Peptides against a protein of PDB entry 7K3S. Designs and how they scored, part 3

Target 1, 60 residues: chain A of PDB entry 7K3S
Amino acid sequence: MEELSGKPLSYAEKEKLKEKLAFLKKEYSRTLARLQRAKRAEKAKNSKKAIEDGVPQPEA

## One batch from the design tools (peptide; made by RFdiffusion4, then SolubleMPNN)

Design b2_p18_6_s2 (from b2_p18_6, 9 letters changed)
Fold by OpenDDE base, seed 2:
Structure b2_p18_6_s2 (fold): chain B 60 residues (1-60), chain A 18 residues (1-18)
Amino acid sequence: as target 1 above (60 residues)
Amino acid sequence: RSKAFEEELKKKLEEILE
């Protein structure tokens, strides 16, 4: 483990870390949106199956 | 080691966000 030297980050290092953090936040948000769409698609598939099987879905 | 790394990472993140 490189000891993160307690040296203050240079301006260039700070900007690079800000950019990396912004990228990570963007990728997280994209992944979360994909997960939410997948969950909605799964619910919509399960509702179609429940209608086909003649089982009344409990209204939410 | 892990706790010291987490604390140093927090400190660097705080220094970037200030």
Scores: peptide ipSAE 0.090, ipTM 0.646, DockQ to the pose 0.050
Fold by OpenDDE base, seed 1:
Structure b2_p18_6_s2 (fold): chain B 60 residues (1-60), chain A 18 residues (1-18)
Amino acid sequence: as target 1 above (60 residues)
Amino acid sequence: RSKAFEEELKKKLEEILE
């Protein structure tokens, strides 16, 4: 465990933590958008398979 | 030990939000 020094944060340390928080918020939003897109793509693939399995291939 | 870490983390978060 890094000792949280009970020292007040410098201005530079506060800005670095604000930047880390902004980065984490951005990565969360990207991950959520990817998850939502993946769920939509999976539903679209399952709908295409249900149409393809329902077409009787004409015997040649 | 865990409670002291949580209180110090809260204090640092408050200081960033000021």
Scores: peptide ipSAE 0.090, ipTM 0.647, DockQ to the pose 0.045
Fold by OpenDDE base, seed 4:
Structure b2_p18_6_s2 (fold): chain B 60 residues (1-60), chain A 18 residues (1-18)
Amino acid sequence: as target 1 above (60 residues)
Amino acid sequence: RSKAFEEELKKKLEEILE
């Protein structure tokens, strides 16, 4: 097991990790926004289906 | 082992956020 020696990160390693964290935060926020939109769309679809299944289509 | 990894990860994150 490489001793995770608490070696201070170099400036370049810190900047790379900051960049990775910023990317992950951006992708998380994007995914969360998609999930929230999908849940709203699903609630709109299930409400529309509940209306459409609850109204007997008048047989023409 | 898990605790030592978690503490080191926290320390590295703190050092990055300063």
Scores: peptide ipSAE 0.090, ipTM 0.649, DockQ to the pose 0.049
Fold by OpenDDE base, seed 3:
Structure b2_p18_6_s2 (fold): chain B 60 residues (1-60), chain A 18 residues (1-18)
Amino acid sequence: as target 1 above (60 residues)
Amino acid sequence: RSKAFEEELKKKLEEILE
């Protein structure tokens, strides 16, 4: 185990870390957008069920 | 408290660098 604990991260290590963090932020944002879309779709489904239960079917 | 947080942060950064 290289004792990184005592040395400031090198420029190369900082750039590698920035790249990993940028990737992680991108995947987080993508996942968050999917989750927000799913929550909106769930609310829209629940709202449609509330409307369908309240509309009397026209008698034939 | 601050020093312990810095050491925990460094450890997490090391795990990301592996």
Scores: peptide ipSAE 0.089, ipTM 0.645, DockQ to the pose 0.058

Design b2_p18_6_s3 (from b2_p18_6, 8 letters changed)
Fold by OpenDDE base, seed 5:
Structure b2_p18_6_s3 (fold): chain B 60 residues (1-60), chain A 18 residues (1-18)
Amino acid sequence: as target 1 above (60 residues)
Amino acid sequence: PSEAFLKELEKKLEEIEK
């Protein structure tokens, strides 16, 4: 059992936790940006399908 | 053990903000 020693964090431990938090925030922001880009790409694909269905094929 | 872990994380976050 790692004793959750309620000892005050050293300066080095605080900095390590700040670094971990900054990394997690960065990964969250990256994931959110990817999700937003994917949603925009889906909307663009749906708009292209609506244009293709609206062009009457020239009767040969 | 889960509740104790969460309380310790909360305490550590408060110590980072000070």
Scores: peptide ipSAE 0.074, ipTM 0.672, DockQ to the pose 0.049
Fold by OpenDDE base, seed 3:
Structure b2_p18_6_s3 (fold): chain B 60 residues (1-60), chain A 18 residues (1-18)
Amino acid sequence: as target 1 above (60 residues)
Amino acid sequence: PSEAFLKELEKKLEEIEK
């Protein structure tokens, strides 16, 4: 078992972890924004299909 | 070992916030 050394993080380790956390938060936010846009686009497609299926095609 | 790992992560996060 690696003794999870409860050693205090050095200043350099803390800064590196802060940078990694900031990067992960940025990538999370970017991914979340993409997902939200995709869900909105899906809802908009489903609403267009519901309108199109409800509009009688004009008789030619 | 998983609980000890989580406790260490929590401690490390607290140390980063300080």
Scores: peptide ipSAE 0.074, ipTM 0.670, DockQ to the pose 0.050
Fold by OpenDDE base, seed 4:
Structure b2_p18_6_s3 (fold): chain B 60 residues (1-60), chain A 18 residues (1-18)
Amino acid sequence: as target 1 above (60 residues)
Amino acid sequence: PSEAFLKELEKKLEEIEK
């Protein structure tokens, strides 16, 4: 077990953790935005499929 | 170990905010 020594973090360790946290927040926001776009695209595909399945293709 | 880990994360977050 790496001793999670409750030692006060050095200034350099605090800054490194702030940078890591900022990176993780950025990646989270990017992933969330992709997920939201994917859900909107899925709804748009499901609505298009419902229209395409409900419109009898004109037999040409 | 899970509770100790969460408490240490909370402590580190509080320490980063100071």
Scores: peptide ipSAE 0.073, ipTM 0.671, DockQ to the pose 0.050
Fold by OpenDDE base, seed 1:
Structure b2_p18_6_s3 (fold): chain B 60 residues (1-60), chain A 18 residues (1-18)
Amino acid sequence: as target 1 above (60 residues)
Amino acid sequence: PSEAFLKELEKKLEEIEK
């Protein structure tokens, strides 16, 4: 086990952790936006399939 | 070991907020 040394963080270590947290929050927001777009795109694909299946083929 | 890890993360977060 790495000794979780309960030593106070230096100013530089605090700034590095703040930067990492900001990065993780940004990646979370990007992932959420991708998921929301994917869900909208799925609904749009399902509506197009319903239109194609409802067009009677012209009898030759 | 998992509880000690969470407690250390909480402590580090409190130190960032000061």
Scores: peptide ipSAE 0.073, ipTM 0.669, DockQ to the pose 0.047

## One batch from the design tools (peptide; made by RFdiffusion4, then SolubleMPNN)

Design b2_p19_1_s1 (from b2_p19_1, 6 letters changed)
Fold by OpenDDE base, seed 5:
Structure b2_p19_1_s1 (fold): chain B 60 residues (1-60), chain A 19 residues (1-19)
Amino acid sequence: as target 1 above (60 residues)
Amino acid sequence: EVEKKLKELEEEIEKLEKE
């Protein structure tokens, strides 16, 4: 095991890195939730079009 | 925003590795 021969990060530096990592994880989760919502909305639009093409339009 | 925070994190790690 190569000891990561860096000075042990101070408590304050470790907490700052954890805060930044928590922010990135939150924004990733928000983006993922948006993508999943977009995919559901696309599927719902495609399903509505397939029903509309199956209804004979009343001839005017 | 995410890319900016990623870059700020990488720059902070690089500073800590050079000390």
Scores: peptide ipSAE 0.097, ipTM 0.712, DockQ to the pose 0.094
Fold by OpenDDE base, seed 4:
Structure b2_p19_1_s1 (fold): chain B 60 residues (1-60), chain A 19 residues (1-19)
Amino acid sequence: as target 1 above (60 residues)
Amino acid sequence: EVEKKLKELEEEIEKLEKE
């Protein structure tokens, strides 16, 4: 017998899982925004340094 | 800090799966 290891989660357990999922989504979004900001800041530093070093930037 | 919270959440999911 495959004991369906899924007793139906109580209402309280479901709400607790929703809170956990909301926390994980928040931390993921925060981490992604930090990573994207860091990558943009690195590109901007490299672009500033290339301008200071007299390297012609490709015009956008 | 995030890793500690992730571990706490994993341990607490595992508890809910064993009940």
Scores: peptide ipSAE 0.094, ipTM 0.714, DockQ to the pose 0.098
Fold by OpenDDE base, seed 1:
Structure b2_p19_1_s1 (fold): chain B 60 residues (1-60), chain A 19 residues (1-19)
Amino acid sequence: as target 1 above (60 residues)
Amino acid sequence: EVEKKLKELEEEIEKLEKE
């Protein structure tokens, strides 16, 4: 049995750690949403280029 | 900001382990 060799965290220390974890989870979710938007924008640019290269210009 | 909060969390865990 590994003795949990840490003094029992006070109630205030536990709440401070929960607030820090909640902040990190929020910033992770914000960063993930930015990455997902960037990947969608890249795919949408690549699909527009494939449509422009496939339309024969009408001869004048 | 995230890296700063990660460091502040690590430093606080380290303090609690040394007490």
Scores: peptide ipSAE 0.095, ipTM 0.709, DockQ to the pose 0.087
Fold by OpenDDE base, seed 2:
Structure b2_p19_1_s1 (fold): chain B 60 residues (1-60), chain A 19 residues (1-19)
Amino acid sequence: as target 1 above (60 residues)
Amino acid sequence: EVEKKLKELEEEIEKLEKE
């Protein structure tokens, strides 16, 4: 078993990990917001096509 | 401290995935 007896992280290493976590959180939220916009855009295109094809819109 | 922030990030990711 490799002892991941992790040398105590220096103050600078801890701050760098905190910055990486904050960056990952930001990029996750950005990616999720992009996905949600894409889903809304596809729904809007499908709704426009359903109107053009004479399909009754399901009442929301 | 870093482990606490990792858990807080995981919990927030899980909340965002349920939306």
Scores: peptide ipSAE 0.056, ipTM 0.660, DockQ to the pose 0.040

Design b2_p19_6_s3
Fold by OpenDDE base, seed 3:
Order: structure tokens, then sequence, then C-alpha cells
Structure b2_p19_6_s3 (fold): chain B 60 residues (1-60), chain A 19 residues (1-19)
């Protein structure tokens, strides 16, 4: 694989990289939103358990 | 792991675009 690491990218190569960057940014945003939702759901479960364990069941 | 991989790929492609 020729390491093109020093040649200026053509217009077409730059446009292809911009498309890849836009795709990766979308996947990143989707993954981040999933992680944030999971963290909120965990916090909501922990808060609900703390309320349920704190209510004395009336003895029958 | 997936987030870190996506961040790395994004920064690598960004650095290549800025050359």
Amino acid sequence: as target 1 above (60 residues)
Amino acid sequence: EELERLEKEYEELKAELEK
C-alpha cells in the first residue's frame, strides 16, 4: 500500500473523506445517544428501587 | 470500545483531510 501520507489529496479524494467523516459523525452520535439512554435508564431503575424498598408494606 | 474506535477513525480521517 503506497503511503500517500505526503501527497495533497485530489478534490475527489477530499469529497470521499468528507462523506466518510459525515457517516462516522452520524454513527458516533447514534452510539452516544444509546449510551446516554442506557445511563438514564439505569439511574431511573436505581431511583425506583430506592423508593420501593423505602415503603413499609402494611402488615395484614 | 465502539465509541473509542469511532472517535479514533474520525480523528484519523480529519487529520488526512487537513493535509
Scores: peptide ipSAE 0.293, ipTM 0.827, DockQ to the pose 0.067
Fold by OpenDDE base, seed 4:
Structure b2_p19_6_s3 (fold): chain B 60 residues (1-60), chain A 19 residues (1-19)
Amino acid sequence: as target 1 above (60 residues)
Amino acid sequence: EELERLEKEYEELKAELEK
């Protein structure tokens, strides 16, 4: 694979990179939204566990 | 890890576009 690192990109190559960047930005946004949902769900679980550990179980 | 990989790939492609 030639190291594309030094040649100026053609117009067609630049347009293809813009499409890849748009795709990656979409995947990033999707992944970030998933992680934010997971973090909210974890906080909700930890809050429920803190309530469950802090409520004295009624002595039977 | 997935987010960090996507961030890295995005910055690499952005740097290639700005050459």
Scores: peptide ipSAE 0.293, ipTM 0.826, DockQ to the pose 0.068
Fold by OpenDDE base, seed 1:
Structure b2_p19_6_s3 (fold): chain B 60 residues (1-60), chain A 19 residues (1-19)
Amino acid sequence: as target 1 above (60 residues)
Amino acid sequence: EELERLEKEYEELKAELEK
């Protein structure tokens, strides 16, 4: 890839870069939402175990 | 790891747009 480190990007290059940024922002948001769902599901499992271990079984 | 990779790629491309 030519080191564009000193040339101003053309209008078309800037628009292509904005499209790539919009795509990455979408993938980031999707990944973050997945991680947040996983963390909530793990917390819900741990809360269920804490309730089951804290209820003394009534002696029959 | 996937999130950190996407953050890095986003900030690199954002820095190139602001030049």
Scores: peptide ipSAE 0.291, ipTM 0.826, DockQ to the pose 0.067
Fold by OpenDDE base, seed 2:
Structure b2_p19_6_s3 (fold): chain B 60 residues (1-60), chain A 19 residues (1-19)
Amino acid sequence: as target 1 above (60 residues)
Amino acid sequence: EELERLEKEYEELKAELEK
């Protein structure tokens, strides 16, 4: 495969790279949102347990 | 320069998604 290292990428190759980046940014954002949702759900479970165990909630 | 920046950003985002 000739290393395209010396030819300016065509407009079509640039657009294809931008599409890949846009897709990747979307998948990253989706994954981050899922992780943040999981962390919030875990905190909500831990808060319910702290109430059940009669432990005074630490004043934030 | 713009393409090298985009390729770098692609590899950085890929590496972050694989963690």
Scores: peptide ipSAE 0.230, ipTM 0.794, DockQ to the pose 0.077

## One batch from the design tools (peptide; made by RFdiffusion4, then SolubleMPNN)

Design b2_p20_1_s2
Fold by OpenDDE base, seed 1:
Order: C-alpha cells, then structure tokens, then sequence
Structure b2_p20_1_s2 (fold): chain B 60 residues (1-60), chain A 20 residues (1-20)
C-alpha cells in the first residue's frame, strides 16, 4: 500500500480518491441491501420451521 | 478535504467488512 501520508495529493490522486470513495459508497449500499435480504430470508426460514415443528402428526 | 476523503474511504471499507 503506497502510504500517501505526508505529501500533498496531486490532482490525479485526488480524483482517484473520489472515484474510490464513490465506488465504496456503491458497494456499501449493495452489501447493505444483500445483508437486509439475507436477514429477511433467515427470519422467513425460522418462521417456517417453527410452524413445521408445531404441527402434531395425526396418529394414525 | 483530502484527509477527510481518506478517512471516509477507510470508514466505508470497515463498514463493508462488518456487513459481510
């Protein structure tokens, strides 16, 4: 990792940093939406399992 | 401004890593 620590960033380095920040904001929003879908799917699976475990099999 | 952009980039990288 090139430590940009201590020199004024060139114009090109600033633009590259803005592009990286815009990319990371997009990936954050995408990852958050995936996580929220996964948590909803997990809750739906747990609710289905609780219904299945609660149905008494009819004794024949 | 530049320091703030690098700090925000780092913050977002850490938040992505916590969301995975």
Amino acid sequence: as target 1 above (60 residues)
Amino acid sequence: LEKELEEKKKELEEEIKKAE
Scores: peptide ipSAE 0.063, ipTM 0.645, DockQ to the pose 0.060
Fold by OpenDDE base, seed 2:
Structure b2_p20_1_s2 (fold): chain B 60 residues (1-60), chain A 20 residues (1-20)
Amino acid sequence: as target 1 above (60 residues)
Amino acid sequence: LEKELEEKKKELEEEIKKAE
């Protein structure tokens, strides 16, 4: 593997790195949105169970 | 700039792996 350590990246290499970074930002945002949906669904299930179990909801 | 882009790429790869 030629260590590019110390050579300036070509214009094409920089554009390819920007493309990879944009892709990773998109995948991160997608994964985060999935996690947030899962946490909201879990909270909704737990709230439904707390109502069914007759536990007074703690006033927020 | 180039070092910062590679560091940010690595950071995002680690954050994705932690969120999975």
Scores: peptide ipSAE 0.056, ipTM 0.644, DockQ to the pose 0.061
Fold by OpenDDE base, seed 5:
Structure b2_p20_1_s2 (fold): chain B 60 residues (1-60), chain A 20 residues (1-20)
Amino acid sequence: as target 1 above (60 residues)
Amino acid sequence: LEKELEEKKKELEEEIKKAE
């Protein structure tokens, strides 16, 4: 059946769109949480390097 | 990736809203 732009979606099509939206919201939240953790880890690495460059290492 | 997910999320929300 050609889905004419403007036909009311069936109950089954609406439920399938809700499932796709729920999956997409979950993947978005997972990606955002990964990006936020990566940005925090980068800031923590940059702060640790700035402290190590200011302390003379004891010669062994 | 984040932009493409937000665009597809918006598209699906608009299709659901047109069906209500």
Scores: peptide ipSAE 0.090, ipTM 0.689, DockQ to the pose 0.061
Fold by OpenDDE base, seed 4:
Structure b2_p20_1_s2 (fold): chain B 60 residues (1-60), chain A 20 residues (1-20)
Amino acid sequence: as target 1 above (60 residues)
Amino acid sequence: LEKELEEKKKELEEEIKKAE
């Protein structure tokens, strides 16, 4: 069993890890906001299609 | 997908807080 007791991270390595984690947190939050917008847009498109399919287009 | 991304966001928040 390789002891995953990696050497104690230096102060600079801890700060660099903190910055990477903060960046990843921001990218996850941005991705969640995009997904929530996509789901709202899909619901809005489905509601528009239900209105368009329910209105007989006047024959020209 | 939303749940998995929110769980990963929470994990990263806990790791950042532990590194403070």
Scores: peptide ipSAE 0.074, ipTM 0.662, DockQ to the pose 0.194

Design b2_p20_1_s3
Fold by OpenDDE base, seed 5:
Structure b2_p20_1_s3 (fold): chain B 60 residues (1-60), chain A 20 residues (1-20)
Amino acid sequence: as target 1 above (60 residues)
Amino acid sequence: LDEELEKKKKELEEKLKEAE
């Protein structure tokens, strides 16, 4: 088994990688929640248009 | 965007696993 001969990361480099990973996980979760909210809002807009096209507006 | 974040996440998880 070739030891992947990458120099052992220092303690400070490992902690910086953990911080970067935690940030990326947070931004991913935020983007996913925004996408899911946008998809729900689009479905709600499409459902409102389908109801308005079926009701004859009374001429004032 | 989501694929690029997932790729960078996997690369960092692999580098952390190689360092344990």
Scores: peptide ipSAE 0.074, ipTM 0.643, DockQ to the pose 0.065
Fold by OpenDDE base, seed 3:
Structure b2_p20_1_s3 (fold): chain B 60 residues (1-60), chain A 20 residues (1-20)
Amino acid sequence: as target 1 above (60 residues)
Amino acid sequence: LDEELEKKKKELEEKLKEAE
């Protein structure tokens, strides 16, 4: 296994790593925003169920 | 520098997996 850690990366290899880092940072931010939206949606569903269980149906 | 970029890549991959 060639330890690629000891050779100076070419300019092109450095730019490719920067692009990968930028992509991963973007995907992390996107996934985090999805998770935050999902957590907010679950809290909003749980609050609606608490309102529905608390309304006595008027006996007709 | 190049080893630091690979370390940062690994850290971002780990953070992405933690956020999923």
Scores: peptide ipSAE 0.057, ipTM 0.616, DockQ to the pose 0.032
Fold by OpenDDE base, seed 1:
Structure b2_p20_1_s3 (fold): chain B 60 residues (1-60), chain A 20 residues (1-20)
Amino acid sequence: as target 1 above (60 residues)
Amino acid sequence: LDEELEKKKKELEEKLKEAE
């Protein structure tokens, strides 16, 4: 592995790292939004079950 | 998701190699 630790990054290398970072941030935000939607949907399902178990069946 | 990230990293790495 060439030790990238000592040379100043060229302008082109810096712009490429910015593009990589922008893409990574976009995909992170998409994943986070999916996770948050899944967590909200799970909570909504659990809340519906708690209401159904709490309604006394009308005695016939 | 990870495969799409890996593909985009590879495409970016290839474009670097063409610019060197």
Scores: peptide ipSAE 0.079, ipTM 0.645, DockQ to the pose 0.063; fails the geometry check
Fold by OpenDDE base, seed 2:
Structure b2_p20_1_s3 (fold): chain B 60 residues (1-60), chain A 20 residues (1-20)
Amino acid sequence: as target 1 above (60 residues)
Amino acid sequence: LDEELEKKKKELEEKLKEAE
């Protein structure tokens, strides 16, 4: 696959590459949003356990 | 331009893999 580095990409190849970049950006944003939601849900579970265990919340 | 698009593609693929 290395032989394409020396030839100017055709208009169609550039549009296909832009489509791939847009897809990857969308999937990254989707995965990141899922991870952030999971981390918030975990923090909310840990906060409920800390209240139940009578541990004084460290003042931030 | 085309090399920059390929570099950005690789960077996005790596970031996606790190986030999974």
Scores: peptide ipSAE 0.057, ipTM 0.614, DockQ to the pose 0.061

Design b2_p20_2_s2
Fold by OpenDDE base, seed 3:
Parts: sequence; structure tokens; C-alpha cells
Structure b2_p20_2_s2 (fold): chain B 60 residues (1-60), chain A 20 residues (1-20)
Amino acid sequence: as target 1 above (60 residues)
Amino acid sequence: LEEELEEKKKELEKKIKEAE
């Protein structure tokens, strides 16, 4: 069993991990905002279809 | 602390994948 006796990460390695975590948090927030916009757009499309099926064409 | 940062990274990667 290789003990993951993690050598104490250098200051630079710790900062690189903090940057990666900050990036992942940003991408999560971006993806979540995209998903929320997509869900709102789908609700808006479904409301338009409900209006189109409800208009009787005037018989000419 | 290092293990906790790698666990938090894995948790964030999982949350990104669940949101896609």
C-alpha cells in the first residue's frame, strides 16, 4: 500500500489547487445558470403551443 | 487539508456533471 503520505504541498501547489477549485465553482455556476435558462425557455415554448391549439381558424 | 481540497474538487466536478 503506497501510503499517500502527501508531501506537504508547496505554496505554489496549494495556490494551483485553489485556482482549480475557483474555476470549477465558476463553471458549476455557469452550467447551473445555463440549465435554469434552458428550463425557462422550454416552459415558454410549451406555453406558446397551448395558445396555438386553442385558436379556431375562422372558416372563410 | 490537501485531501480535503481534492475531495472538494471531486465534489465540484460531480456537481458540474450533474448540472450538464
Scores: peptide ipSAE 0.062, ipTM 0.631, DockQ to the pose 0.059
Fold by OpenDDE base, seed 2:
Structure b2_p20_2_s2 (fold): chain B 60 residues (1-60), chain A 20 residues (1-20)
Amino acid sequence: as target 1 above (60 residues)
Amino acid sequence: LEEELEEKKKELEKKIKEAE
């Protein structure tokens, strides 16, 4: 069985892996930004509900 | 180590294909 494990990656294979890694980093950043927007929207809803329910906001 | 790196590469390639 040829040890495919020991062959140095070609220039083209390395560039393809860099492209794949850049894509994954972009998708991670996009997902993180969506999560942060969702958390901010949830905090804003909870703050509006706390005002409506007459609950004193905990001083920060 | 080398087999674990190759399995991680395949896992990353699968995740890319699922995100396209």
Scores: peptide ipSAE 0.052, ipTM 0.605, DockQ to the pose 0.083
Fold by OpenDDE base, seed 5:
Structure b2_p20_2_s2 (fold): chain B 60 residues (1-60), chain A 20 residues (1-20)
Amino acid sequence: as target 1 above (60 residues)
Amino acid sequence: LEEELEEKKKELEKKIKEAE
């Protein structure tokens, strides 16, 4: 019989789950901030290419 | 990756709430 019926977690098991949740929330926030920075950097690269293709480079 | 982290977060939040 799989223990899907609500055995009360010990105090130590509850604290370990809270620590795992806090770690997971931190890694999620770090990943989201990295993704947002990558999307901003991509938009900034695409805007620079659109300006460089419109200016004739002076022949040296 | 973001979806898997959000799913694991919801599972842990559920287990904590069922234990309160």
Scores: peptide ipSAE 0.083, ipTM 0.658, DockQ to the pose 0.061
Fold by OpenDDE base, seed 4:
Structure b2_p20_2_s2 (fold): chain B 60 residues (1-60), chain A 20 residues (1-20)
Amino acid sequence: as target 1 above (60 residues)
Amino acid sequence: LEEELEEKKKELEKKIKEAE
């Protein structure tokens, strides 16, 4: 049970964790922006399909 | 298994807080 009382992190370990946290925050923001673009693209595709299904294609 | 995972999660959350 004493192994869970984490030894005080060295300065180098703290800096490495700050870098990892900054990287994870950046990847989260990038992923969130991708998700928001995907949701906008899905809405735009659904709106285009609603227009295409609502207009009888002229039989050629 | 669930207890070990929750302990590891608490350890990581503590390390993140000490790095802020």
Scores: peptide ipSAE 0.048, ipTM 0.590, DockQ to the pose 0.058

Design b2_p20_7_s2 (from b2_p20_7, 9 letters changed)
Fold by OpenDDE base, seed 4:
Structure b2_p20_7_s2 (fold): chain B 60 residues (1-60), chain A 20 residues (1-20)
Amino acid sequence: as target 1 above (60 residues)
Amino acid sequence: DLDKKLEEKKKELEEKLKEF
């Protein structure tokens, strides 16, 4: 493990890292939920077209 | 791409927080 050979972080720097981590976790979860919604919408669109066109969908 | 970059930055911050 590369020890981040930096000075011990102050309490304020530790709290700022916790806030940044919480923000990134939130943005990751939002992006993941958007991606999952997009994939479901694509599958639903493709399934609707496959029903309309009579073409079997490849399993995802 | 964006999800990978967010996960990489999340891991980097989680590693930094484990060193405390």
Scores: peptide ipSAE 0.086, ipTM 0.656, DockQ to the pose 0.070
Fold by OpenDDE base, seed 5:
Structure b2_p20_7_s2 (fold): chain B 60 residues (1-60), chain A 20 residues (1-20)
Amino acid sequence: as target 1 above (60 residues)
Amino acid sequence: DLDKKLEEKKKELEEKLKEF
């Protein structure tokens, strides 16, 4: 058993740690969802450029 | 880097919550 080298946390300190953990989990999930959308948007832009560079523009 | 910092702080808080 690792010696619990910390003073026992009060009930109020435990609740404050739960609130901080819930906030960090929410911000992590929001950041991950933003990263996933950015990666999908980048792939969709790269696929459009590959099609446009392969089609000769009709000269007017 | 932001993801690593968030995951590290999440892990630190989860460890403190397991000691309860």
Scores: peptide ipSAE 0.078, ipTM 0.647, DockQ to the pose 0.066
Fold by OpenDDE base, seed 2:
Structure b2_p20_7_s2 (fold): chain B 60 residues (1-60), chain A 20 residues (1-20)
Amino acid sequence: as target 1 above (60 residues)
Amino acid sequence: DLDKKLEEKKKELEEKLKEF
């Protein structure tokens, strides 16, 4: 029964929310892509260090 | 933390867009 107490958003408010959502999705995707690159770089560093330390890589 | 905050705000905006 609480669904009816929100004033219907004006068309302009709905478009502003779509713009904010699109911006936020873009920033999220950018941050996720940075995190994925960082994790790949960390794995590559850990692999180089494990070769240098003479420790046999745990076979995945 | 940043990714979680972005995902929470994304969900909040998606919920608001579904109510209208």
Scores: peptide ipSAE 0.081, ipTM 0.654, DockQ to the pose 0.070
Fold by OpenDDE base, seed 3:
Structure b2_p20_7_s2 (fold): chain B 60 residues (1-60), chain A 20 residues (1-20)
Amino acid sequence: as target 1 above (60 residues)
Amino acid sequence: DLDKKLEEKKKELEEKLKEF
């Protein structure tokens, strides 16, 4: 077991790390939600193309 | 790339918070 010979973080350093972690979790969740919306929009575009290519145009 | 970098930094900060 490596002795994690890191000096114990001060209370102020722990609070700064908690704030940074909360910020990163928030930005990650926002980015993930954007990615999921983008993937849904791409699937919806591909589905519309498949429907439009599948309608026989009435011969005039 | 961005998601991986955010998850790596999140993991590093979670590890530092568990050690102390």
Scores: peptide ipSAE 0.080, ipTM 0.650, DockQ to the pose 0.065

